# Designs tried in a protein design run: peptides against a protein of PDB entry 4DOW. Part 7

Target 1, 157 residues: chain A of PDB entry 4DOW
Amino acid sequence: TFSWVGRPLPNRKQFQQMYREICMKINDGSEIHIKVGQFVLIQGEDNKKPYVAKLIELFQNGAEVPPKKCARVQWFVRFLEIPVSKRHLLGRSPPAQEIFWYDCSDWDNKINVETIIGPVQVVALAPEEVIPVDQKSEETLFVKLSWNKKDFAPLPP

## One batch from the design tools (peptide; made by RFdiffusion4, then SolubleMPNN)

Design b1_p9_1_s2 (from b1_p9_1, 6 letters changed)
Fold by OpenDDE base, seed 3:
Structure b1_p9_1_s2 (fold): chain B 157 residues (1-157), chain A 9 residues (1-9)
Amino acid sequence: as target 1 above (157 residues)
Amino acid sequence: SPEKYVRKK
């Protein structure tokens, strides 16, 4: 169950109400608050790792019937989401914890909040920094590079 | 159980 936290933010968009924070109530009755700017895991197809995204905007879309609680996101990709023919461009075998900033606009960046599994920690690292291997892959993820379907590139400052 | 997200272009 998802519910908005706080009052709607000032917004000019018709049929949309924007929020800063959403509350996720899970099966055991506990609550997790997720805010704009945090990173989340999103449920994908069966037997696949969850998608990773950064929350850019939280909003209720009143243009839909019934209204839907939605988010706009910045996508990240796991190494195995990259086509086999392009993986060699990385020039190394990345650890399981590494993800890449998806630098393309060909994917819809709107999601239903019901697809969110929960928050996840994403840490940006310089290329020379070593990714810790003593952590669970889904506990903390690390990003060094972007991927634009053509090549890998350093993250913008 | 969360809903499944299908990536769309």
Scores: peptide ipSAE 0.403, ipTM 0.913, DockQ to the pose 0.904
Fold by OpenDDE base, seed 5:
Structure b1_p9_1_s2 (fold): chain B 157 residues (1-157), chain A 9 residues (1-9)
Amino acid sequence: as target 1 above (157 residues)
Amino acid sequence: SPEKYVRKK
């Protein structure tokens, strides 16, 4: 179950109420608060690793019937999401914890909050920094580069 | 169980 935390932020968008924080209540009754700017795991297809995204906006979409709790996100991609024919462009075999900033606007970046599994920690590193080997997969993810469907590049400023 | 999301272009 998801519920808004706090009052809606002032905005002039008809049919949309924006928020800075949402509460996720899980099975054991505990609550997790997720804020704009944090990273989340999003449920994908069967046998696929969850998608990774940064929350840019939280909003209720009143244009839908019934209204939907939604988010706009910045996508990240896992190495295995990159086409096989282009993976060699990285020039190395990345650890499972590495993700890449998706530097394209061709993907829909609206999600229903019901697709969110939970928050995840994402740490930005310089290209020369080493990813710790003792980190568990999907416990902490690391980003060094962006991917724009053509090549890898330094992270956007 | 969360809803499944499919990335769309």
Scores: peptide ipSAE 0.405, ipTM 0.914, DockQ to the pose 0.923
Fold by OpenDDE base, seed 2:
Structure b1_p9_1_s2 (fold): chain B 157 residues (1-157), chain A 9 residues (1-9)
Amino acid sequence: as target 1 above (157 residues)
Amino acid sequence: SPEKYVRKK
């Protein structure tokens, strides 16, 4: 169950009510608050690792019937999401905890918040920094590079 | 459980 936290933020977009924070209620009754700017895991297909995204906007989409709680996101990709034929372009075997900033606009970046599994920690690193690999791969993810469907590149600003 | 998301191009 998801519910908005706080009052809508001022905005000029028709049919959209923007928010800073959303509350996710878990089965055990506990609550997790997720804010714009945080990273989340998003449920994909069965037997696949969850998608990773940064929350850019939280909004209720009044253009839909009924209104939907949505988020606009910046996508990240896992190494295994990159086409097999292009993985060699990285020039190394990344640890399981490494993800890449998706630097393309061909994907829809709007999601329903009901697809969110929960928050995840994502740490940006410089190329020379070593990724501290943890036994629990989903606890902390690390990003050093972007992927634009053609090649890897330094992280965008 | 969360709903499944399918990336759309």
Scores: peptide ipSAE 0.403, ipTM 0.913, DockQ to the pose 0.924
Fold by OpenDDE base, seed 4:
Structure b1_p9_1_s2 (fold): chain B 157 residues (1-157), chain A 9 residues (1-9)
Amino acid sequence: as target 1 above (157 residues)
Amino acid sequence: SPEKYVRKK
């Protein structure tokens, strides 16, 4: 169950109410608060790792019937989401914790909040920084590069 | 359980 936290933010969209924070109530009754700017895991198909995204906007879309709680996101991709024929372009074997900023606009960036599994930690690193791989718990993801379906590139500012 | 997201290109 998802519910808005706080009052709507000012905006000029007729049928949309924007929010800074949403509350996710999980099975044991506890609550997790997720804010704009945080990163989340999104449920995908079976036998697939969850998608990773940064929340850039939280809004209720009143233009839909019934109204939907939605988010706009910046997508990230896991290495295994990249086509096999292109993976060699990285020039190295990345650790499982590395993800890549998706630098394309061909994907829809609006999601229903019901697809959110929960928050995840994502840390941006400079190229010279070593990704710390924790074999016990790989809860933190790291990003160094972007992927634009053609090649890898330095992270955008 | 969460709803499954279908990525659309």
Scores: peptide ipSAE 0.401, ipTM 0.914, DockQ to the pose 0.864

Design b1_p9_1_s3 (from b1_p9_1, 6 letters changed)
Fold by OpenDDE base, seed 2:
Structure b1_p9_1_s3 (fold): chain B 157 residues (1-157), chain A 9 residues (1-9)
Amino acid sequence: as target 1 above (157 residues)
Amino acid sequence: APKKYVRKK
């Protein structure tokens, strides 16, 4: 289950109540608190790895019936999400822990928080830095580049 | 399962 933490933040958007933090209670009774600015794993399609995103906003969407707990996200993309015909543009075989900043606005960036699996650590690296691959591929993810559907580019600020 | 959907322009 998901519940808001704290009081709504001031905002001018009709039908939206914005929050800084949400609490995710899992089956064993433990709680995970997730805040705006953190990174999360989001339920992917069947037989696919979870999506990766950065939380930009957390809000109650009163425009929906019934109201829904939602988030706006900055998407990342895994290498295998990139079209096969364009993967060669990277010029290297990335480690499994590398993800890419999605630099396009064509994707819907609103999600229901119920699709969040949990938090994940994402570390930004300079191009010359080596990705320290460990045995747990989903423990820490690394980002060096952006992907804009046409080419890879240096990570945006 | 949720999907990444393209927003219509």
Scores: peptide ipSAE 0.085, ipTM 0.788, DockQ to the pose 0.231
Fold by OpenDDE base, seed 5:
Structure b1_p9_1_s3 (fold): chain B 157 residues (1-157), chain A 9 residues (1-9)
Amino acid sequence: as target 1 above (157 residues)
Amino acid sequence: APKKYVRKK
């Protein structure tokens, strides 16, 4: 169950109410609050790892019937989401914890909040920094590069 | 272009 936290932010959009924070209530009764700017795991396809995204906006979409709780996101991609024929362009075998900033606009960046699994920690690293692969960082994802469907590049500023 | 698939809970 998802519910808005706080009052709607000032907004001139006719059919959209924007929010800073949303509350996710889990089956055990506990609550997790997720804010704009945080990173989340999103339900993927069957037998696939969850998608990773950064929350850009949270909004109630009143143009839909019934109204939907939605989010706009910046997508990341896992290495296995990159076509096999292009993986060699990385020049190395990345650890499972590495993700890439998706630098294209061909994907829909609007999601329903009900697809959010939960928050996740994403750490940006310089290219020369080593990604730690141990028990302490098992749930932490790391990003060094962007992917634009053609090549890997340094992260956007 | 194809949209990235996202599944509902």
Scores: peptide ipSAE 0.085, ipTM 0.786, DockQ to the pose 0.139
Fold by OpenDDE base, seed 3:
Structure b1_p9_1_s3 (fold): chain B 157 residues (1-157), chain A 9 residues (1-9)
Amino acid sequence: as target 1 above (157 residues)
Amino acid sequence: APKKYVRKK
């Protein structure tokens, strides 16, 4: 179950009410609060790992009937999401914890918050930094580069 | 699950 936290933020969009925080209630009754700017895991296709995204906006879409709780996201991609024919462009075999900033606008970046599995930690590293493989950080993902469907590049500012 | 790869119109 998802519910808004706080009052709507001021905006000029006619059918959208924006929020900075949403509450996710899980089965044991505990609550997880997720805010704009945090990273989340999103339900993927069957037998696939969850998608990774950064929350950019949280909003209720009043144009839908009934209104839907939605988010706009900045997508990341896992290495295995990159076409097989282009993976060699990385020039190395990345660890399983590495993800890439998706630097294109061709994907739909609106999601239903119901697809959010939970928060995840994403750490940005300089290209020369080594990705730590520690048991304590097994759930932490790391990003060094962006992917724009043609090549890998340094992270955007 | 969201259709992540659906192209924007």
Scores: peptide ipSAE 0.085, ipTM 0.793, DockQ to the pose 0.289
Fold by OpenDDE base, seed 4:
Order: C-alpha cells, then sequence, then structure tokens
Structure b1_p9_1_s3 (fold): chain B 157 residues (1-157), chain A 9 residues (1-9)
C-alpha cells in the first residue's frame, strides 16, 4: 500500500499533484518512507534483477481514472542490461554491485509507484576507487560511470 | 513489471 505524505507541492500541471514523500506499507505492517532524490529498486522482468532508479518526481496523475500514483525517475542500468556486443567497452569485468548512470533520454522515465520494491543505497565513486563487495555492503550499489548507448563516460556533474 | 521502452521522438 502506498500513500502520500504531507501536503501537495505547488505546481502548474493541471491534472497532477506533486509530493515530496510517499509512504510504503509492507506486509508486516511497518512503513518505509521514500522521498524525492532517493534511490529505489523497481520490479524487474521475470528472472531479472530489479531495476535501479533515482526518484526525480512523485506525483498523482489525475488524468487517469482512477488516479494513479506515479514517479519520474533517472534510470540506472546494470551491466547485464548493456548489449553484449558493447560490454567490452568497459575494459573490465565489473562487480555485481556496480551500476551505471543511463545518460540518454530515449527511455520512458515514468513509473507506477506500485512497482517500487523499496529504497536502496547508491554511492558515487571515482573510477579509481575500489568497490567494496563484502557482506556488510552487499545491499549497497555503486556508480562510477555513465552509459550513453555508445560508450562509458565519467559521471555527470 | 515496468519495461524500459524507447520513446519515439
Amino acid sequence: as target 1 above (157 residues)
Amino acid sequence: APKKYVRKK
């Protein structure tokens, strides 16, 4: 169950109400609050790892009947989402915890909040920094580079 | 599950 936290933020979109925070109530009754700017895991396809994204906007789409709770996201990509023919461009075998900032605007970046699994920690690192892969950091993802469908590049500012 | 579809621009 997802519910808005706080009052709507001012905006000019006729059929949308924007929010800063949403509450996710899970099966055990506990609540997880997720805010704009945080990173989330999103339900992946069958037999696939969850997607990773940064929340840019939280909004209720009143143009739909019934209204839908939605989010605008900045996508990340896992290494296995990159075409096989281009993976060699990385020049190394990345650890499982490494993700890449998707530096393209061709993907639909609107999601339904019900696809959110939960929050996740994403840490930005310099290319020369070592990614820790011990059990203490197994739930933390790391990003060093962006991917723009052609090559890898330093993270955007 | 959501799909990362390419938007036609």
Scores: peptide ipSAE 0.081, ipTM 0.790, DockQ to the pose 0.224

Design b1_p9_1_s4 (from b1_p9_1, 5 letters changed)
Fold by OpenDDE base, seed 3:
Structure b1_p9_1_s4 (fold): chain B 157 residues (1-157), chain A 9 residues (1-9)
Amino acid sequence: as target 1 above (157 residues)
Amino acid sequence: KPKKFVRKK
């Protein structure tokens, strides 16, 4: 169950009520609060790992009937989401914790909040920084590069 | 589930 936290933020969009925070109530009754700017895991396709994204906006889409709780996201991409034929462009075998900033506009960046699994930690690193792979930080994801369907590049500023 | 690979307006 998802519910808005707080009152709508002021905005000019006719059919959207924007929010800063949403509450996710899970099965045991506990609550997880997720805010704009945080990173989340999003339900993937069947037998696929969850997607990773940064929350850009949280909004109720009043243009839909019934209204839907939505988010606008900046996508990341896991290495295994990149076509096999292009993975060599990275020039190395990345650790499982590495993700890439998706630098294209061809993907739908609006999601239903019901697809959010939960928050995740994403840390930006310089290319020369070593990704720590230990049990203590195994759930932390790291991003060094962007991917634009053609090549890898340094992260956007 | 999100249809990540399709641009929707």
Scores: peptide ipSAE 0.068, ipTM 0.783, DockQ to the pose 0.248
Fold by OpenDDE base, seed 5:
Structure b1_p9_1_s4 (fold): chain B 157 residues (1-157), chain A 9 residues (1-9)
Amino acid sequence: as target 1 above (157 residues)
Amino acid sequence: KPKKFVRKK
């Protein structure tokens, strides 16, 4: 179950109410609060790992009937989401914890909040920094580069 | 499930 936290933010969009924070109530009755700017795991395709994204906006879309709780996201991609024919462009075999900032606008970046699995930690690193792989950091994802469907590049500023 | 790879309209 998802519910808005706090009052809607001021905006001029006719059919949308903007929010800073959403509450996710899970099976055991506990609550997880997720805010704009945080990173989340999103339900992926069957038999695939969850998608990774940064929350840019949280909004209720009143243009839909019934109204939907939605989010706008910045996508990341896992290495295995990159076409096999282009993976060699990285020039190395990345650890499973590495993800890439998706630097294209051709993907739909609107999601329903019910597809959010939960928050995740994403750490930005310089290209020369070593990705730590240990038991305690197993759930942490790391980003060094962007991917624009053509090549890998330094992270956008 | 979201259609991540669907082109943005």
Scores: peptide ipSAE 0.069, ipTM 0.789, DockQ to the pose 0.293; fails the geometry check
Fold by OpenDDE base, seed 2:
Structure b1_p9_1_s4 (fold): chain B 157 residues (1-157), chain A 9 residues (1-9)
Amino acid sequence: as target 1 above (157 residues)
Amino acid sequence: KPKKFVRKK
């Protein structure tokens, strides 16, 4: 169950009520609060790892009937989501915890919040920084590079 | 389930 936290933020978009925070209530009754700017895991396709995204906007979409709780996201991509023919462009075998900033506009970046599995920690690293892969940080994802469907590049500002 | 590979209009 998802519910908005706080009052709608001022905005000029018709049919859209924007929010800063959403509450996710899970099966045991506990609550997880997720804010704009945080990173989330999103339900992937069957037998696939969850998608990773940064929340850019949270909004109620009144243009839909019935109104839907939605988010605008910045997508990340896992290495295994990159076409096989392009993976060699990385020039290395990345650790499982590495993800890439998706630097294209072709993907739909609106999601229904009901697809959110939960929060995840994403840490940006400089190219020379080593990705720590141990039990203490196995849940943390790391990003060094962007992917624009053609090549890898330094992380966007 | 979201299909992020679906192209934006």
Scores: peptide ipSAE 0.070, ipTM 0.789, DockQ to the pose 0.292; fails the geometry check
Fold by OpenDDE base, seed 4:
Parts: structure tokens; sequence; C-alpha cells
Structure b1_p9_1_s4 (fold): chain B 157 residues (1-157), chain A 9 residues (1-9)
């Protein structure tokens, strides 16, 4: 169950109410609050790891009946989402915890909040910094580079 | 689940 937290933010969009924060109530009754700017795991396809995204906007889409709770996201990409023919461009075998900033605008970046699994920690690193891969840090993801469908590049500012 | 690879409209 997802519920808005706080009052709607001012905006000029006709059919949208903008919010800063949403509350996710899970099965045991506990609550997780997620804010714009945080990172989330999003339900993927069967036998696939969850998608990773940064929340850019939270909004209720009043153009739909009934209104839908939605988010606008910045996508990240897991290495296995990159086409096989392009993976060699990385020049290394990345650890499982590495993700890449998706530097294209061709993907739909609107999601239903019901697809959010939960928050996740994403840490930006310089290329020379070591990604720790142990059980204690397994829940943390790391990003060093962007991917623009053509090549890998330094992380955007 | 989201249609991540669907082109933006």
Amino acid sequence: as target 1 above (157 residues)
Amino acid sequence: KPKKFVRKK
C-alpha cells in the first residue's frame, strides 16, 4: 500500500498533484518512507534482477481513472542489461554491485509506484576506487560510469 | 512490472 506524505507541492500541470514523499506500507505493517532524490529497486521481469532508478518526481496522475500514483525516474542499467555485443567496451568484468547511469532519453521514465520494491543505497565512486564486494555491503550498489548505448563515459555531475 | 525498454512517447 502506497500513500502520499505531506501536502501537494505547487505545480502547473493540469492533471498532476506533485509530492515530495510517499509512504510504503509493507506486509508486517511497518512503513518505509521514500523521497524524491532517493534510489529505489523496481520490479523486473521474471528471473531478472530488479531495475534500479533514482526518483525524480512523485505525482498523482489525475488524467487516469482512477487516479494513479506515479513516479518519474532516472534509470540505471545493470551490466547484463547492456547488449552482449557492447559489453566488451567496459574492458573489465564488473562486480555484481556495479550499475551504470543510463545517459539516454529514449526509455519511458514514468512508472507506477506499485512497482517499487523498496529503497536502495547507491554510491557514486571514481573509476579508481574499489567496489567492496562482501556480505555486509551486498545491499549497496555502486556507480562509476554512464552508458549512452554507444560507450561508457565518466559519471555525469 | 514497468516497460523499461518502451520508447518514450
Scores: peptide ipSAE 0.068, ipTM 0.788, DockQ to the pose 0.289

Design b1_p9_2_s1 (from b1_p9_2, 8 letters changed)
Fold by OpenDDE base, seed 5:
Structure b1_p9_2_s1 (fold): chain B 157 residues (1-157), chain A 9 residues (1-9)
Amino acid sequence: as target 1 above (157 residues)
Amino acid sequence: AEKYLLPEE
């Protein structure tokens, strides 16, 4: 279950209540708090790895009946989400932990918070930095580049 | 549009 944490942020949007933080209650009864600006795993398709995204807004959508708890996100893509014919453009075989900043607007960036699996750590690296791959870092994802459906590019400063 | 995840290879 999901519930808002704190009071709504000052907002002039007619049918939306903006929030800074949301609380997830998981099966064992414990709570996980997730804030705007953090990275999350989002439920993917059947038999597929979860999606990765950065939370940019948390809001209750009062325009819907009943109101829905929603989020706006910046998408990341896994290497295997890139078309086979384009993967060679990377020029290397990336580790499984590498993700890419999705630099396109063709995907819907609004999600229902109930699709959030949980938080995940994402670390930005310079292109020349080596991605550390060990048992302790298996939970951490790394981003060096963006993907715009045409080519890879360095992340902006 | 919804996000599309390619089949794993």
Scores: peptide ipSAE 0.041, ipTM 0.705, DockQ to the pose 0.166
Fold by OpenDDE base, seed 3:
Structure b1_p9_2_s1 (fold): chain B 157 residues (1-157), chain A 9 residues (1-9)
Amino acid sequence: as target 1 above (157 residues)
Amino acid sequence: AEKYLLPEE
């Protein structure tokens, strides 16, 4: 289950209440607090790896009945999400831990918080830095480049 | 709209 932490932040959006933090209660009874600015894994399709995203905004959507706890996110993409015909543009075979900043606005960036699996560590690296190989999958992901559906580019500021 | 996953390979 998910519950808001703290009081709503001031905002001018009708039907929305914004928050800085949300609490995720896990099956074992423990709690994980997730804040705006953190990275999360989001439920993907069956037999597919979870999506990766950075939380931009946490809000309750009062326009829905019943109200929904939502988030706006900055998407990342895994290499295998990139069309086969364009993967060669990277010019190298990336390690499994590399993800890419999605530099397009064609995807819906609103999610239901109930699709959040949990937090994940994402580390930004300079192009010349070596991505360390970790035997533990999904523990730490690394980003060097953005993807805009046409080509790869240096990370945005 | 929603994010659509492309086929993996």
Scores: peptide ipSAE 0.041, ipTM 0.706, DockQ to the pose 0.167
Fold by OpenDDE base, seed 4:
Structure b1_p9_2_s1 (fold): chain B 157 residues (1-157), chain A 9 residues (1-9)
Amino acid sequence: as target 1 above (157 residues)
Amino acid sequence: AEKYLLPEE
């Protein structure tokens, strides 16, 4: 289950309340707090790895019946989400922990918070920095480049 | 969320 933490932030949107933080209560009864600006894993499709995103907004949409707890996100993409015909543009075989900043606006960036699996650590690296590879774990993901459906590009500082 | 990407391998 998900519940808001703290008071609503100042907001001009008539049917929405914005928040900085949300609480996930997981199966063992423990709680995980997730804040705007953190990275999350989002439920993927069957037999697919979870999606990766950065939370940019948390809000309750009161226009829906019943009201829904939602998030606005910045998407990342895994290498295997990139079309096969374009993967050669990377010029290398990336480690499993590498993800790419999705630099397009054609995707819906609104999600329901119930699709959030949990937080994940994402570390930005310079292109020349070595990604520590651990095939047994996705505890930490790494991002060096953006993907704009046409080519890869260095992340802005 | 619908991302309109090709399926993973």
Scores: peptide ipSAE 0.043, ipTM 0.715, DockQ to the pose 0.140
Fold by OpenDDE base, seed 1:
Structure b1_p9_2_s1 (fold): chain B 157 residues (1-157), chain A 9 residues (1-9)
Amino acid sequence: as target 1 above (157 residues)
Amino acid sequence: AEKYLLPEE
């Protein structure tokens, strides 16, 4: 279950209350707090790895009936989400832990918070930095480049 | 959320 932490942040949007932090309570009774700016894994399709995203907004959408706890995210993409015909543009075989900043606005970036699996560590690296391979493929993810559906590019600031 | 996923295999 998910619950808001703290008071709503000031905003001018009529039908939504914005928050800085949300609490995710898991089965064993423990709680995980997730804040705007952190990275999360989001439930993917069957037999697919979870999506990776950075939380940029947390808000309750009062325009819906009943109101929904939502998030706005910056998407990342895994290499296998890149079209097969364009993967060669990377010029290398990336490790499984590499993800790419999705630099397009054609994807819906609003999610329901209940699709959040949990937090994940994402580390930005310079192109010359070596990606350390962890035991778990989802332990830490690394991003060096953006993907804009046409080519790979240096990370945005 | 609408994403366009490709086959992972």
Scores: peptide ipSAE 0.042, ipTM 0.713, DockQ to the pose 0.129

Design b1_p9_2_s2 (from b1_p9_2, 7 letters changed)
Fold by OpenDDE base, seed 5:
Structure b1_p9_2_s2 (fold): chain B 157 residues (1-157), chain A 9 residues (1-9)
Amino acid sequence: as target 1 above (157 residues)
Amino acid sequence: AEKYLLPPD
């Protein structure tokens, strides 16, 4: 269950009500608050790891009938989402915790909030910085580069 | 609203 936190933010979009924060109520009855600017895991396809995204906007889309709770996101991409034929362009074998800033506009950046699994920590690193990897699975994801379907590049400034 | 999935190869 998802519900808005706080009052709508001022905006000039006639069919949208924008919010800063949303509350996600999980199975045990506890709630998690997620804010614009935070990173989330989004349900992927069957047999796929969750997608990773940064929340850019939270809004109720009044243009739909009935109105839907939505978010606009900046997508990240996991290494295994990149076509096998192009993975060599990275020039290294990344750890499982590494993700890449998706630098294309061909993906729909609007999602239904109901597809959000929960928050996740994403840390930006310089190319020379080492990604911390312990023998256990890390919950923190790391981003060094962007991917634009043609090549990898430094993160946007 | 769907994310376009890259082909496996």
Scores: peptide ipSAE 0.041, ipTM 0.728, DockQ to the pose 0.198
Fold by OpenDDE base, seed 2:
Structure b1_p9_2_s2 (fold): chain B 157 residues (1-157), chain A 9 residues (1-9)
Amino acid sequence: as target 1 above (157 residues)
Amino acid sequence: AEKYLLPPD
């Protein structure tokens, strides 16, 4: 269950109410608050790891019937999401915790908040910084580079 | 391929 937290933010978009924060209620009754600017795991395909995204906007889309709680996101991409023929361009075997900033506009960046699994920590690193390898479950993801479907590049500012 | 997500079942 998802519910808005706080009052709508000022905006000029017709049929949309923008918010800063949303509340996610979990099965055990506990609640997790997620804010614009945070990173989330998005439900992926069957037998696939969740997608990773940064929340850019939270809004209720009143143009839909019924109105939908939505988010606009900046996508990240896992290494295994990159086509096999292009993976060699990285020049190294990344750790499982590394993700890449998706630097293209061809993907729909609007999601329904119901697809959000939960928050995740994403840490930006300089190229020379070492990504700690943890044998434990994936708790923190790291990003150094962007991927634009053609090549890897330094992380955008 | 474009990334498009549907609500979970």
Scores: peptide ipSAE 0.037, ipTM 0.688, DockQ to the pose 0.088
Fold by OpenDDE base, seed 1:
Structure b1_p9_2_s2 (fold): chain B 157 residues (1-157), chain A 9 residues (1-9)
Amino acid sequence: as target 1 above (157 residues)
Amino acid sequence: AEKYLLPPD
């Protein structure tokens, strides 16, 4: 169950109410608050790891019937999401915790909040910094580079 | 490419 926290933020969009924070209620009754700017895991395809994204906007979409709780995200990609023919461009075998900033606008960046699994920690690193690999999957992810479907590049600001 | 999301069951 997802519910908005606080009052809607001012915006010019007629059919959208924007929010800073959303509450995710888990089965055991506990609650997790997720805010704009945080990173989240999003339900992916069957038999695949969750998608990773940064929350850019949280909004109620009143243009839909019924209204939907939505988010606009900045996508990251896992190495295995990159086409096999392009993976060699990285020049190394990345650890499992490495993700890449998706630097294209061809993907739909609107999601339903119901697809959010939960928050995840993402740490930006310089190229020379070592990625600390831990035993727990998805505990902390690391990003050094962007991917624009053609090549890897330095991480955007 | 398009990224497809599946809602939880």
Scores: peptide ipSAE 0.037, ipTM 0.683, DockQ to the pose 0.151
Fold by OpenDDE base, seed 3:
Structure b1_p9_2_s2 (fold): chain B 157 residues (1-157), chain A 9 residues (1-9)
Amino acid sequence: as target 1 above (157 residues)
Amino acid sequence: AEKYLLPPD
């Protein structure tokens, strides 16, 4: 279950109440607090790894009946999400921990918070920095480049 | 194509 933390933030959008933080209660009864600006894993398709995104906005959509707890996100893409025909543009075989900033507006950036699996650590690196790939499971993801459906480019400011 | 994410059915 998900519940808002704190009072709504001031905004001018009709039927929307914005928040800075949300609480998700997991199976063992413990609680995880997620804030705007943090990175999260989002439920993907069957037999596929979760999507990765940065939380930009948390809001309740009062226009729906019943109201929905939603988020606006900045998407990242895993290498395997990039079309096979375009993967060669990277010029290298990336480690499994590398993700890419999705620099395109064709994807809906509104999600239901119910699709959030949990938080994840994302670290931005300069192109010359080496990704520290360890023997452990996927705990930290790394981003060096953006992907705009046409080419890879340095990370945006 | 537009991408929409919904909770699992």
Scores: peptide ipSAE 0.036, ipTM 0.687, DockQ to the pose 0.090

